# Peptides against a protein of PDB entry 4QMF, part 52

Target 1, 175 residues: chain A of PDB entry 4QMF
Amino acid sequence: ESSFMTLFPKYRESYLKTIWNDVTRALDKHNIACVLDLVEGSMTVKTTRKTYDPAIILKARDLIKLLARSVPFPQAVKILQDDMACDVIKIGNFVTNKERFVKRRQRLVGPNGNTLKALELLTKCYILVQGNTVSAMGPFKGLKEVRRVVEDCMKNIHPIYHIKELMIKRELAKR

## One batch from the design tools (peptide; made by RFdiffusion4, then SolubleMPNN)

Design b2_p15_3_s4 (from b2_p15_3, 5 letters changed)
Fold by OpenDDE base, seed 1:
Structure b2_p15_3_s4 (fold): chain B 175 residues (1-175), chain A 15 residues (1-15)
Amino acid sequence: as target 1 above (175 residues)
Amino acid sequence: SELDEELDKLSEEIL
């Protein structure tokens, strides 16, 4: 039997409790077992003897990883779809200065979230900037682009540079 | 087309 566990931060506990029955129902369709441990602060997913496709456990692993990083359940559960991939990008270790970190992270979001929305549209991904991570869901090609933009932003390359490039490429593809 | 409209709007605001 295959099993995966992830820890979640304390502030996420209340939400996870409220949606856990929905998580269980979604995973039951694939005969994947799951456990929410409020004492340890962990989520676990496991294959069962009735699991038809053993590969689905990897998607279940990704589901709990996304939930731990504050992705809402209605979005996170889409990871169980065959055409959906995800990435959790760690951004907290690129700079040591707290103010510099906050400033660069804010550049990813932009005024009224417009920079992030532009990146989502151009890459066809869902993107959530939360704490020390950026969670993304979408096609593999789009995820690769998101990771590049996010990491470059933390390396002091402004996202607008990549957004301009992606917009130009999109316009050229329409001709 | 809807995506293009949103991108045009965002382009004016950000670019």
Scores: peptide ipSAE 0.026, ipTM 0.650, DockQ to the pose 0.082
Fold by OpenDDE base, seed 5:
Structure b2_p15_3_s4 (fold): chain B 175 residues (1-175), chain A 15 residues (1-15)
Amino acid sequence: as target 1 above (175 residues)
Amino acid sequence: SELDEELDKLSEEIL
């Protein structure tokens, strides 16, 4: 039997309580058991004797990881699909200065969220910027591109450079 | 496609 546990921040407790029945129902379809521990502030997923696909536990692990990083349940639950992958990119350790960190993180979002929306469209990914992490969901190729753009942004390479590059690549692929 | 139209609009706003 396999088991995975993820800690979540206190500010997520109320939301996780409200959606936990939906999490349980989604995982029950795969005979994966789950536990929400409000004292410890943890989520646990585990295989059972009735679990048919042993690989689904890894997707369940990813589900609770995404939920811990503020991804809404209707989006996070898509990770259980075979064609869906995810990445949680740590961005908090690239810059020591807090003001510089905030400025670079804001560049990922851009005016009215337009920079982030452009990146989502070009990579065919869902992207959520929250705290010290960026959560992404989508195809592996798209996720690789997202990680590159996000990390480079924290290294002071403006996302617009990569957006231009991705647009050019897309136009060339149509020819 | 809807995606191409949205990208064109976003390109004009961002690029």
Scores: peptide ipSAE 0.015, ipTM 0.532, DockQ to the pose 0.081
Fold by OpenDDE base, seed 4:
Structure b2_p15_3_s4 (fold): chain B 175 residues (1-175), chain A 15 residues (1-15)
Amino acid sequence: as target 1 above (175 residues)
Amino acid sequence: SELDEELDKLSEEIL
């Protein structure tokens, strides 16, 4: 039997408590057991003897990982679908200067979230910028593009450059 | 910065 555990920050506790019954129900469909430990601040998922698909535990692992990084449950639970992948991109280690970090992170979002929305549309991904991570969900190709844009942004390559490139590529693909 | 503002404008143009 396989088990995975993920720690979550204290500020997520209240939310996770609220949705944990929904998490349990979603995982029960796959005979995956789960535990929310409020003392340790952890989520655990594990296979059972009744788990039919042994690979589903990896998706369950991803589910709790996404939840720990502030992805809302209605979105995060989609990871259990066969065609859905995810990525959690660490962005906090690219820049030591806090102000520079905040500035570059804000560039990912853009005015009124328009930059992020554009990137989501172009990559067909869900993207959440939160804290020191960017969480993304979608097709593998899209996720690869998201990671590139996100990491490059933290390396001081403005997302607009990649967005324009993606737009051009999209238009060319329609021909 | 001025550059950031310009890039923001560019973002608005492509959206």
Scores: peptide ipSAE 0.024, ipTM 0.620, DockQ to the pose 0.446
Fold by OpenDDE base, seed 3:
Structure b2_p15_3_s4 (fold): chain B 175 residues (1-175), chain A 15 residues (1-15)
Amino acid sequence: as target 1 above (175 residues)
Amino acid sequence: SELDEELDKLSEEIL
């Protein structure tokens, strides 16, 4: 029997309470048990005797990880699909200066979120910038591209340069 | 495709 637990911040408690029945229902389809502990502030997923696919527990682990990092349930639950992967990119340790951190993080989003939207479309990923992490969901190739762009942005390489590169690559792939 | 049309619009705004 395998089990995984993740902690969540206090500000997520109310939301997680509202969607937990949906989490339970989604995981029940795979015979994965789950527990929301409001005292500890944790989510737990566990295999059961009826769990058929041993690999699904790893996806369940990823589900609760995404939920803890503010990904909405309707998006996060897609991680249970075979073709879907995820990545949680830590961005808080690249820059010590808070103002510089905020500025570089804002570059990932861009005016009206347009930079982020462009990156999502080009990589075929969902991307959420929240706090000290960037959560991404999509194909492995796209996730690798997202991580590169995100980390380079925190290293002071503007995302627009990578977006241009990805656009060119996309056009070449159509031919 | 709709995706291509949206990317074209974004390219004009961002690039």
Scores: peptide ipSAE 0.016, ipTM 0.545, DockQ to the pose 0.079

Design b2_p15_4_s1 (from b2_p15_4, 4 letters changed)
Fold by OpenDDE base, seed 5:
Structure b2_p15_4_s1 (fold): chain B 175 residues (1-175), chain A 15 residues (1-15)
Amino acid sequence: as target 1 above (175 residues)
Amino acid sequence: DDELIKKAIEELEKE
């Protein structure tokens, strides 16, 4: 029997309580059991005797990881699809100065969220910037690109540089 | 910078 547990912050409790029945239903289709522990502040997923695909437990692990990082359920549940991967990028440890951290994190989003939207379109990924993490979902190649841009941004390389590069690469690939 | 990003989005949304 395989089991995985993820802790979630207190501010996420209300939302998780609201959607947990939906989580249960989604995982039941794969005979994966799940538990929401409000005292500990944790989510657990585990295989059962009726689990046919042992690999699905790893996707269930990813599901609760994404939910803990504020990804909404309708998006997070897509991780159960075979063609979908995810990444949770920790950004809080790149910069010591809080003001500098906030500034660089905001650059990922950009005016009216346009920088982030452009990055999502170019990488074919969903991207959520929240707190000290960036959560991304999509194809593996796209995820690799997202991580590069996000980490470089925290290292003071502006995302626009990478967006321009990705645009050029996209045009060249069409030829 | 903002204008460049806006143009990029417009091109990408056409697909």
Scores: peptide ipSAE 0.204, ipTM 0.846, DockQ to the pose 0.123; fails the geometry check
Fold by OpenDDE base, seed 2:
Structure b2_p15_4_s1 (fold): chain B 175 residues (1-175), chain A 15 residues (1-15)
Amino acid sequence: as target 1 above (175 residues)
Amino acid sequence: DDELIKKAIEELEKE
């Protein structure tokens, strides 16, 4: 038997309570058990004797990880699909200055979220910037690109540079 | 930069 546990911040508690029945139902299809511990502030997933696919527990692990980082359930649950991968990128430790951190994080999002939307379209990923993490879901190659752009942004490389590069690559691939 | 990004989005959404 395999089990994984993820802690979640207090501000997520109310939301997680509202969707936990949906989480349970989604995981039940794969015979994965789950527990929401409101006292500890944790989510746990575990295999059962009826779990058929041993790899699904890893996806369940990713599911609770995504939920803990503010990804909405309708999006997060897609991680259970075979063709879907995810990444949680920690961005809080790249810059020590708080103001600089906020500015660089804002560059990733851009005016009205347009920069982020462009990045999502180019990489075919879902991307959520929240707090000190960026959560992404999509194809592995796309996720790799997202991580590069996100980390470079925190290293003071403006996302527009990468967006231009990705656009050029996309055009070349069509030829 | 904003205009460029907006244009990029428009082009990408057409695909």
Scores: peptide ipSAE 0.186, ipTM 0.835, DockQ to the pose 0.126
Fold by OpenDDE base, seed 3:
Structure b2_p15_4_s1 (fold): chain B 175 residues (1-175), chain A 15 residues (1-15)
Amino acid sequence: as target 1 above (175 residues)
Amino acid sequence: DDELIKKAIEELEKE
């Protein structure tokens, strides 16, 4: 049997408690067991004797990872679908200066979240910027593009340049 | 979605 555990920050406890029955129900469909430990502040997923697809445990692992990083359950649970992948991009180590970090992170979001929304549309991904990480869900090709844009942004390359490039590629694909 | 993208990019270009 395979088992995976992830820790979550204290501020997520209340939310996780409210949705844990839904998590359990979603994983039960795949015969994956799960445990929420409020003392340790952890989530655990486990295969059972009735688990049919051994690969589903890896998706369950990703589910709890996403939940720990503030992704809402209705979005995070989509990771259990075969055509859905995810990526957690660490952005906290690119810049040592806190103010510079905040400014570059804000560029990913943009005014009224329009930069992020444009990137989501172009890559067909869900993207959440939270703390020192960016969580993304979508097709592998889209995720690769998201990671490139995010990392380049932290390296002081403005996302607009990538967005323009992606728009051109999109138009060419329609022809 | 195409219209949303166009609107977004127009706003971004104003920066």
Scores: peptide ipSAE 0.145, ipTM 0.789, DockQ to the pose 0.653
Fold by OpenDDE base, seed 1:
Order: C-alpha cells, then sequence, then structure tokens
Structure b2_p15_4_s1 (fold): chain B 175 residues (1-175), chain A 15 residues (1-15)
C-alpha cells in the first residue's frame, strides 16, 4: 500500500474544505482514498485494495502538492490526465534580500500579467506564481522551459530574453 | 520590452 502526505498553509484551509468533496470524487474514480486533516493541516492520498493502476498514486501525490501551493482544483485535477505533468519550483532561496526577491518575482508576472501569459502560451503550460513557489502544469518539454526561465529570472536574467528566444524558435518551427 | 510582450501575446493567441 502506497501513501503520500503533504502539509498546507493555514490560509488554504477554507478553500480546501470547500472543494474536498470534489477531490474525493475525482480520486474515487481511480479507487484512491484521500483524507483532509484540518488539525494537522495535511492532505493524504493512498491506494486501496481496488486500485487498478498503481501509478495513479503518484499523480494523486502531485494533485495534493499542487493544491497545497494554491493551484485551483479545476486546474490541479487535470494532473490526473495521462498527458499532463507538473513542477513546483522553489524560488525563495535564490535571493536573501526581500525587496530584491519581490522585484525579481514581479518580473516573472510583468505588467498586467503579460509576461507570464506570454510564457504560458509559448510553453503551453499553466503557470501560477504564488509566495515562494511557482507551480506549472503542462507537457514535459514546456515544463523544462518554464523552470529555466523562472530560475534564471531569480538569478537576475530578465524573462524577456527567453521569451524572444522562444518566439524565434517557434517561428522557425512553423517553416 | 512591454510592447514586444504584448505583440507576442497577440500573435500567439491568433494561432
Amino acid sequence: as target 1 above (175 residues)
Amino acid sequence: DDELIKKAIEELEKE
């Protein structure tokens, strides 16, 4: 029997309570059990005797990880699809200065979220910048690109340079 | 740079 647990911050409790029945229903289709512990502040997923595909537990693990990092359920639940992968990129350890951290994180988003939207379109990924993490969902190739851009941004390489590169590559691929 | 990003978005959304 396989089981995975993740902790979630207190500010997510209210939301998780409201969507937990939906989480349960989604996982029941795969005969994966789940538990929301409000006292500990944790989510748990586990295989059951009726679990047909043992690999689905890894996707369930990713589901609760995404939910803990503020990804909305309608998006996070897509991780259960075979063609969908995810990545949670920790960005809080690249810069010690808070102001510098905030500035570089804001560069990922850009004015009106346009930088982030461009990156999403170019990589075919969903991307959420929240707190000290960036959560991404999409094809594996796209996720690799997202991680590169995000980490480089925190290392003071502006995302625009990568966006330009991705645009050029995309144009060349159309020919 | 902001203008470039906006143009990029517009182009990508049309595809």
Scores: peptide ipSAE 0.189, ipTM 0.838, DockQ to the pose 0.124

Design b2_p15_4_s2 (from b2_p15_4, 6 letters changed)
Fold by OpenDDE base, seed 1:
Order: C-alpha cells, then sequence, then structure tokens
Structure b2_p15_4_s2 (fold): chain B 175 residues (1-175), chain A 15 residues (1-15)
C-alpha cells in the first residue's frame, strides 16, 4: 500500500473544505482514498485494494501538492490526466532581501499579468505565482522552460529575454 | 520591453 501526505497553510483550509467532496469524487474514479485532516492541516492520498493502476497514486500525490500551493481544484485535477505533468518551483531561497525578492517575483507576473500570460502561451503551461513557490502544469518540455525562466528571474535575469528567445524559436518552427 | 510582451500575447492568441 502506497500513501502520501502533504501539509497545507492555514489560509487554504476554508477553500479545501469547500472542494474536498470534489477531490474525493475525482480520486474515487481511480479507487484512490483521500483524507483531509483539519487538525493537523494535512491532505493524504493512498491506494486501496481496488486500485487498478498503481502509478495513479503519484498523480494523486501531485494533486494534493498543487492544492496545498493554492492551485484551484478545476485546474489541479487535470494532473490526473495522462498527458499532464506538473512542477512546484521554490523561489524563496534565491534572495534573502525581502524587497529584492518581491521585485523579482513581480517581474515574473509583469504589468497586468502580461509577462506571465506570455510565458504560459509560449510554454503551453498553466503557471501560478504564489508566495514562495511557482506552480506549473503542462507538457514536460514546457515545464522545463518555465523552471529555467523562473529560476533565472530570481537570479536577476529578466523574463523578457527568455520570452523573446521563445518567440523566435516558435517562429522558426512554423517554417 | 512591454511592447514585445503585448505583441507576443496577441500573436499567440490569434493562432
Amino acid sequence: as target 1 above (175 residues)
Amino acid sequence: DEELILQAIKELEEE
């Protein structure tokens, strides 16, 4: 029997309570059991005797990880699809100065979220910047690109340089 | 370069 647990911050409790029946229903289709522990502040997923595909537990693990990092359920549940991968990028350890951290994190988003939107389009990924993490969902190739851009941004390389590079590559691929 | 970003978005959304 395989089991995975993740902790979630207190500010996510209310939301998780409201969507947990949907989580349960989604996982029941795969005969994966799940538990929301409001006292500990944790989510658990585990295989059952009826679990047919043992690999689905890893996707369930990713599901609760994404939910803990503020990804909405309608998006997070897509991780259960065969063609969908995810990444949770820790960005809080690149810079010790809070103001510098906030500034670089804001560069990922850009004015009106345009930088992030451009990156999502170019990589075909969903991207959520929240707190000290960036959560991404999409094809593996796109996820690699997202991680590069995100980490470089925290290292003071502006995302626009990567966006330009990705645009050029995309244009060349159309020919 | 905000103009580049906006142009990129427009081009990609129109595909």
Scores: peptide ipSAE 0.067, ipTM 0.751, DockQ to the pose 0.123
Fold by OpenDDE base, seed 3:
Structure b2_p15_4_s2 (fold): chain B 175 residues (1-175), chain A 15 residues (1-15)
Amino acid sequence: as target 1 above (175 residues)
Amino acid sequence: DEELILQAIKELEEE
């Protein structure tokens, strides 16, 4: 049997408690067991003797990882679908200066979240910027593009340059 | 840049 565990921050506890029955129900469809440990502050997923697809445990692992990083359940649970992948991009180590970090992270979001929305549309991904990580869900090609934009942004390349490039590529693909 | 992004979003939503 395979098992995976992830820790979650204290501020997520209340939310995770409210949705855990839904998590259990979603994973039960795949015969994956799960445990929420409020003392340790952890989530665990496990295969059972009735688990048919051995690969689903990896998706379950990703599910709890996404939930720990503040992705809402209705979005995170989509990771269990065959056509859905995810990526958790660590952005906290690119810049040592806190103010510079905050400024560059804010560029990913942009005014009224419009930069992020444009990137989501162009890559066909869901993207959440939270703390020291960016969580993304979507097709592999889109995820690769998201990671490039996010990392480059932390390296002081404004996302707008990539958005323009992606727009051009999209237009060319329609022809 | 903001105008460009907004225009891009509008175009993408209309597709």
Scores: peptide ipSAE 0.067, ipTM 0.752, DockQ to the pose 0.122; fails the geometry check
Fold by OpenDDE base, seed 5:
Structure b2_p15_4_s2 (fold): chain B 175 residues (1-175), chain A 15 residues (1-15)
Amino acid sequence: as target 1 above (175 residues)
Amino acid sequence: DEELILQAIKELEEE
C-alpha cells in the first residue's frame, strides 16, 4: 500500500473544505482513498485493494501538492490525465531582501498579467504565482521552459528576454 | 516592454 501526505497553510483550509467532496469523487474513479485532516492541516492520498493502476497514486500525490499551493480544483484535477505533468517551483529563497523579492515576483506577472499570459501561451502551460511558489501544469518541455524563466527572473533576468527568445524559436520551428 | 508583450500575445491568440 502506497500513501502520500502534504501539509497546507491555514488560509487554504476554507477552500479545501469546500471542494473536498469533489476531490474524493475524482479519486474514487481510480479507487484512490483520500483524507482531509483539518487538525493537522494535511491532505493524504493512498492506494486501496481495488486500485488497478499503481501509477495513479503518484498523480494523486501531485494533485494534493497543487491544491496546497492554491491551484483551484478544476485546474489541479487535470493532473490525473496521462498527458499532463506539473511542477512546483520554490522562489522564496533566491532573494534575501523582501522588497526585492516582491518586485521580481511581480515581474513574472507583469502589467495586467500579460507577461504571465504570454509565457503560458508560449509554453502551453498553466502558471500560478502565489506566495513563495510558482505552480505550473503542462507538457514536460513547457514545464522545463517555465522553470528556467521563473528562476532566471528571481536572479534578475527579466522575463521579456525569454519571451522574445521563445517567440523566435517558435517562428524558426515553423520553417 | 509592455508593447512587445501585447503584440506577442495578439499574434499567439490568432493561432
Scores: peptide ipSAE 0.064, ipTM 0.748, DockQ to the pose 0.123
Fold by OpenDDE base, seed 2:
Structure b2_p15_4_s2 (fold): chain B 175 residues (1-175), chain A 15 residues (1-15)
Amino acid sequence: as target 1 above (175 residues)
Amino acid sequence: DEELILQAIKELEEE
């Protein structure tokens, strides 16, 4: 039997309580057990004797990881699909200066979220910027691209540079 | 930069 636990911040507690029945139902389809511990502030997933697919526990692990990082359930639950991967990119340690961190994180989002939207479209990923992490869901190749753009942004390479490059690559692929 | 991004988004959404 395998089990995984993820801690979540206090501000997520109310939301997680509201959707936990949905989490349970989604995981029950795969005979994965789950526990929400409000005292500890943790989510746990574990295999049971009836778990058929041993790999699904890893997806369940990813599910609770995404939920802990503020990804909404309707999006996060898609991780249980075979063709969906995810990445949680820690961005808080790239810059020590708080003001600089905030500015660079804002560049990733851009005016009205347009920079992020463009990146989502180009990589075919869902991307959520929250706190000290960026959560992404999508195809593996797209996720690699997202990670590069996100990390480079925190290293003071403006996302527009990568967006242009991705657009060029896309146009070339159509030829 | 904003104009470029908006144009890019427009083009991508049309696909």
Scores: peptide ipSAE 0.061, ipTM 0.745, DockQ to the pose 0.125

Design b2_p15_4_s3 (from b2_p15_4, 5 letters changed)
Fold by OpenDDE base, seed 1:
Structure b2_p15_4_s3 (fold): chain B 175 residues (1-175), chain A 15 residues (1-15)
Amino acid sequence: as target 1 above (175 residues)
Amino acid sequence: DDKIIEEAIRLLEEE
């Protein structure tokens, strides 16, 4: 048997309680067991003797990881699809100065969220900036691009540079 | 920079 556990922050508890029946139902289709522990503040997923695809447990692991990082269930559950991958990018360790951190994180989002929206469209990924992490879901190629842009942004390379490059590449690929 | 982003979004949404 394979089992994975992730902790979640206290502020996420109420939401997770609300959607946990949906999580259970989604995982039951794959004969994956799951447990929400409100005392410890953890989520666990486990294979069962009825689990047909042993690889699905890794996707279940990713599901609870995404949920712990504030990704909504209707989006996070898509990770169970064969063509969907994810990445959780830690951004809190690139700068020690809080104000600098907040400023660079805000650059990823941009005014009215437009920078982030542009990046989502260009990479064909879902992207959520929350706290000290950026969660992304989509094709592997897109995820690699997202990670590059996110990490470079925290290293003081403005996302607009990469967006321009991605736009040029997209235009060339259409020809 | 903001104008570039807005234009990018427009073009991408039209595709």
Scores: peptide ipSAE 0.291, ipTM 0.870, DockQ to the pose 0.125
Fold by OpenDDE base, seed 2:
Structure b2_p15_4_s3 (fold): chain B 175 residues (1-175), chain A 15 residues (1-15)
Amino acid sequence: as target 1 above (175 residues)
Amino acid sequence: DDKIIEEAIRLLEEE
């Protein structure tokens, strides 16, 4: 039997309590057990004797990872689908200066979130920028592109550069 | 830059 555990920050506790019955129901369909530990501040997923697909535990692991990083349940639960992958990109260690970090993170989002929206559309990914992480869900190829743009942004390469590049590639693919 | 992004969004949403 396989088991995975993730810690979540205290500010997520109230939300996780609210949606945990939904998490349980979603995982029950796959005979995956789950536990919310409010004292430790952890979520655990486990295979059972009735778990049919051994690979689903990895998706369950990803589910709790996404939930811990502020992804809403209706979006996070999509990770259980076969065609959906995810990535949690740590961005907090690229820049030591706090002000510079905040500015670069804001560049990723852009005015009214438009930069991020453009990136989501181009990569066919869901993207959430929260705290020191960027959570993304979508096709594997799209996720690779998201990671590149996010990391480059933290390295002071403006997202608009990549957006232009992706737009060109998209147009070329239509020919 | 903002105009470029807005135009990109417009084009992408039309597809």
Scores: peptide ipSAE 0.295, ipTM 0.873, DockQ to the pose 0.126
Fold by OpenDDE base, seed 5:
Structure b2_p15_4_s3 (fold): chain B 175 residues (1-175), chain A 15 residues (1-15)
Amino acid sequence: as target 1 above (175 residues)
Amino acid sequence: DDKIIEEAIRLLEEE
């Protein structure tokens, strides 16, 4: 029997309460049990005697990890699909100056969110920038590119550089 | 820079 737990911030409690029945139903299809602890501020997933696929518990772990970091349920639940992977990128420790951190984080999003949208299209990933974390969902190849762009941005390499590079690579791959 | 991003999005959405 395997179990995994993740903590979530207080501001996320109200949302998690509203969608927890949906989480339960989604995991029940795989005979994975789950618990929302409002006192501790934690989510737990665990295998049961009826769990057929032992690997699904790892996807359930990823589900609660994504939910804790503000990914909405309709998107996060897609992690249970076989072809879907995720990554949680911690960005809060790259820069000590708070103002510089905020500016670099905003650069990932860009005007009207267009920078982020371009990255999503190029990598075929869902990307959410929230707080000290960037959450991404998609194919492994795409996730690798997302992490590179995100970390480089926090290291003061503008995302436009990578967008241009990815566009060129995409064009060359069609030939 | 903004124009480059907008053009990139346009091209990608056409695919």
Scores: peptide ipSAE 0.301, ipTM 0.876, DockQ to the pose 0.124
Fold by OpenDDE base, seed 3:
Structure b2_p15_4_s3 (fold): chain B 175 residues (1-175), chain A 15 residues (1-15)
Amino acid sequence: as target 1 above (175 residues)
Amino acid sequence: DDKIIEEAIRLLEEE
C-alpha cells in the first residue's frame, strides 16, 4: 500500500472543506482513500486493498498537490484522466528582487490575461499563475513548452517570443 | 480557436 501527503496553506482551508466530499467521491471511483486533516493542514491519499490500478495513486498525489496550490477542483480532478499530466513550476527563486519578480510574473499573465490565454491555447494546457508557483495541466509536450516559457520569462525572456515561435510551429503542423 | 489566438497575438504585438 502507498500513501502520499501534502500540506496546504491556511487560506485554502475553507475551500478544501467545501469540496472535500467531491474529492472523496472522485477518488472512491478508483478505490483510493483520502483524508483531510484540518489540525495539521494536510491532505493524504492512500491505496486500499481494492485499488485496481496501482498507478492511480500517483495521480491522486498530483491531485492533492494541485489543490494545495489553489487549482480549483473541477480542473484539478481532470488529473485522474489517463491522458492528463501536470507540472508545478517553482518561480520564486529566479529573481532576488521582489519588484523584478512581480514584474516578470506579471508578464506571464499580460494585459487582461491575454498572454496566459495565448500560451494556454498554443500548448493545450491549463495554466494557473499564483504566488511563487505556476501550475499547469495538459499533455506532456505542452507541459514542456509551458515550463520553458515560464522559466525563460523569469530569466527576462519575454513570453511573446515563445508565443510567436509556437504560432509558427502550429501553422506548419496544419500543413 | 484560431481567431482567438490571432487576436491574442495582435494584442501582444501592440505592447
Scores: peptide ipSAE 0.216, ipTM 0.827, DockQ to the pose 0.630

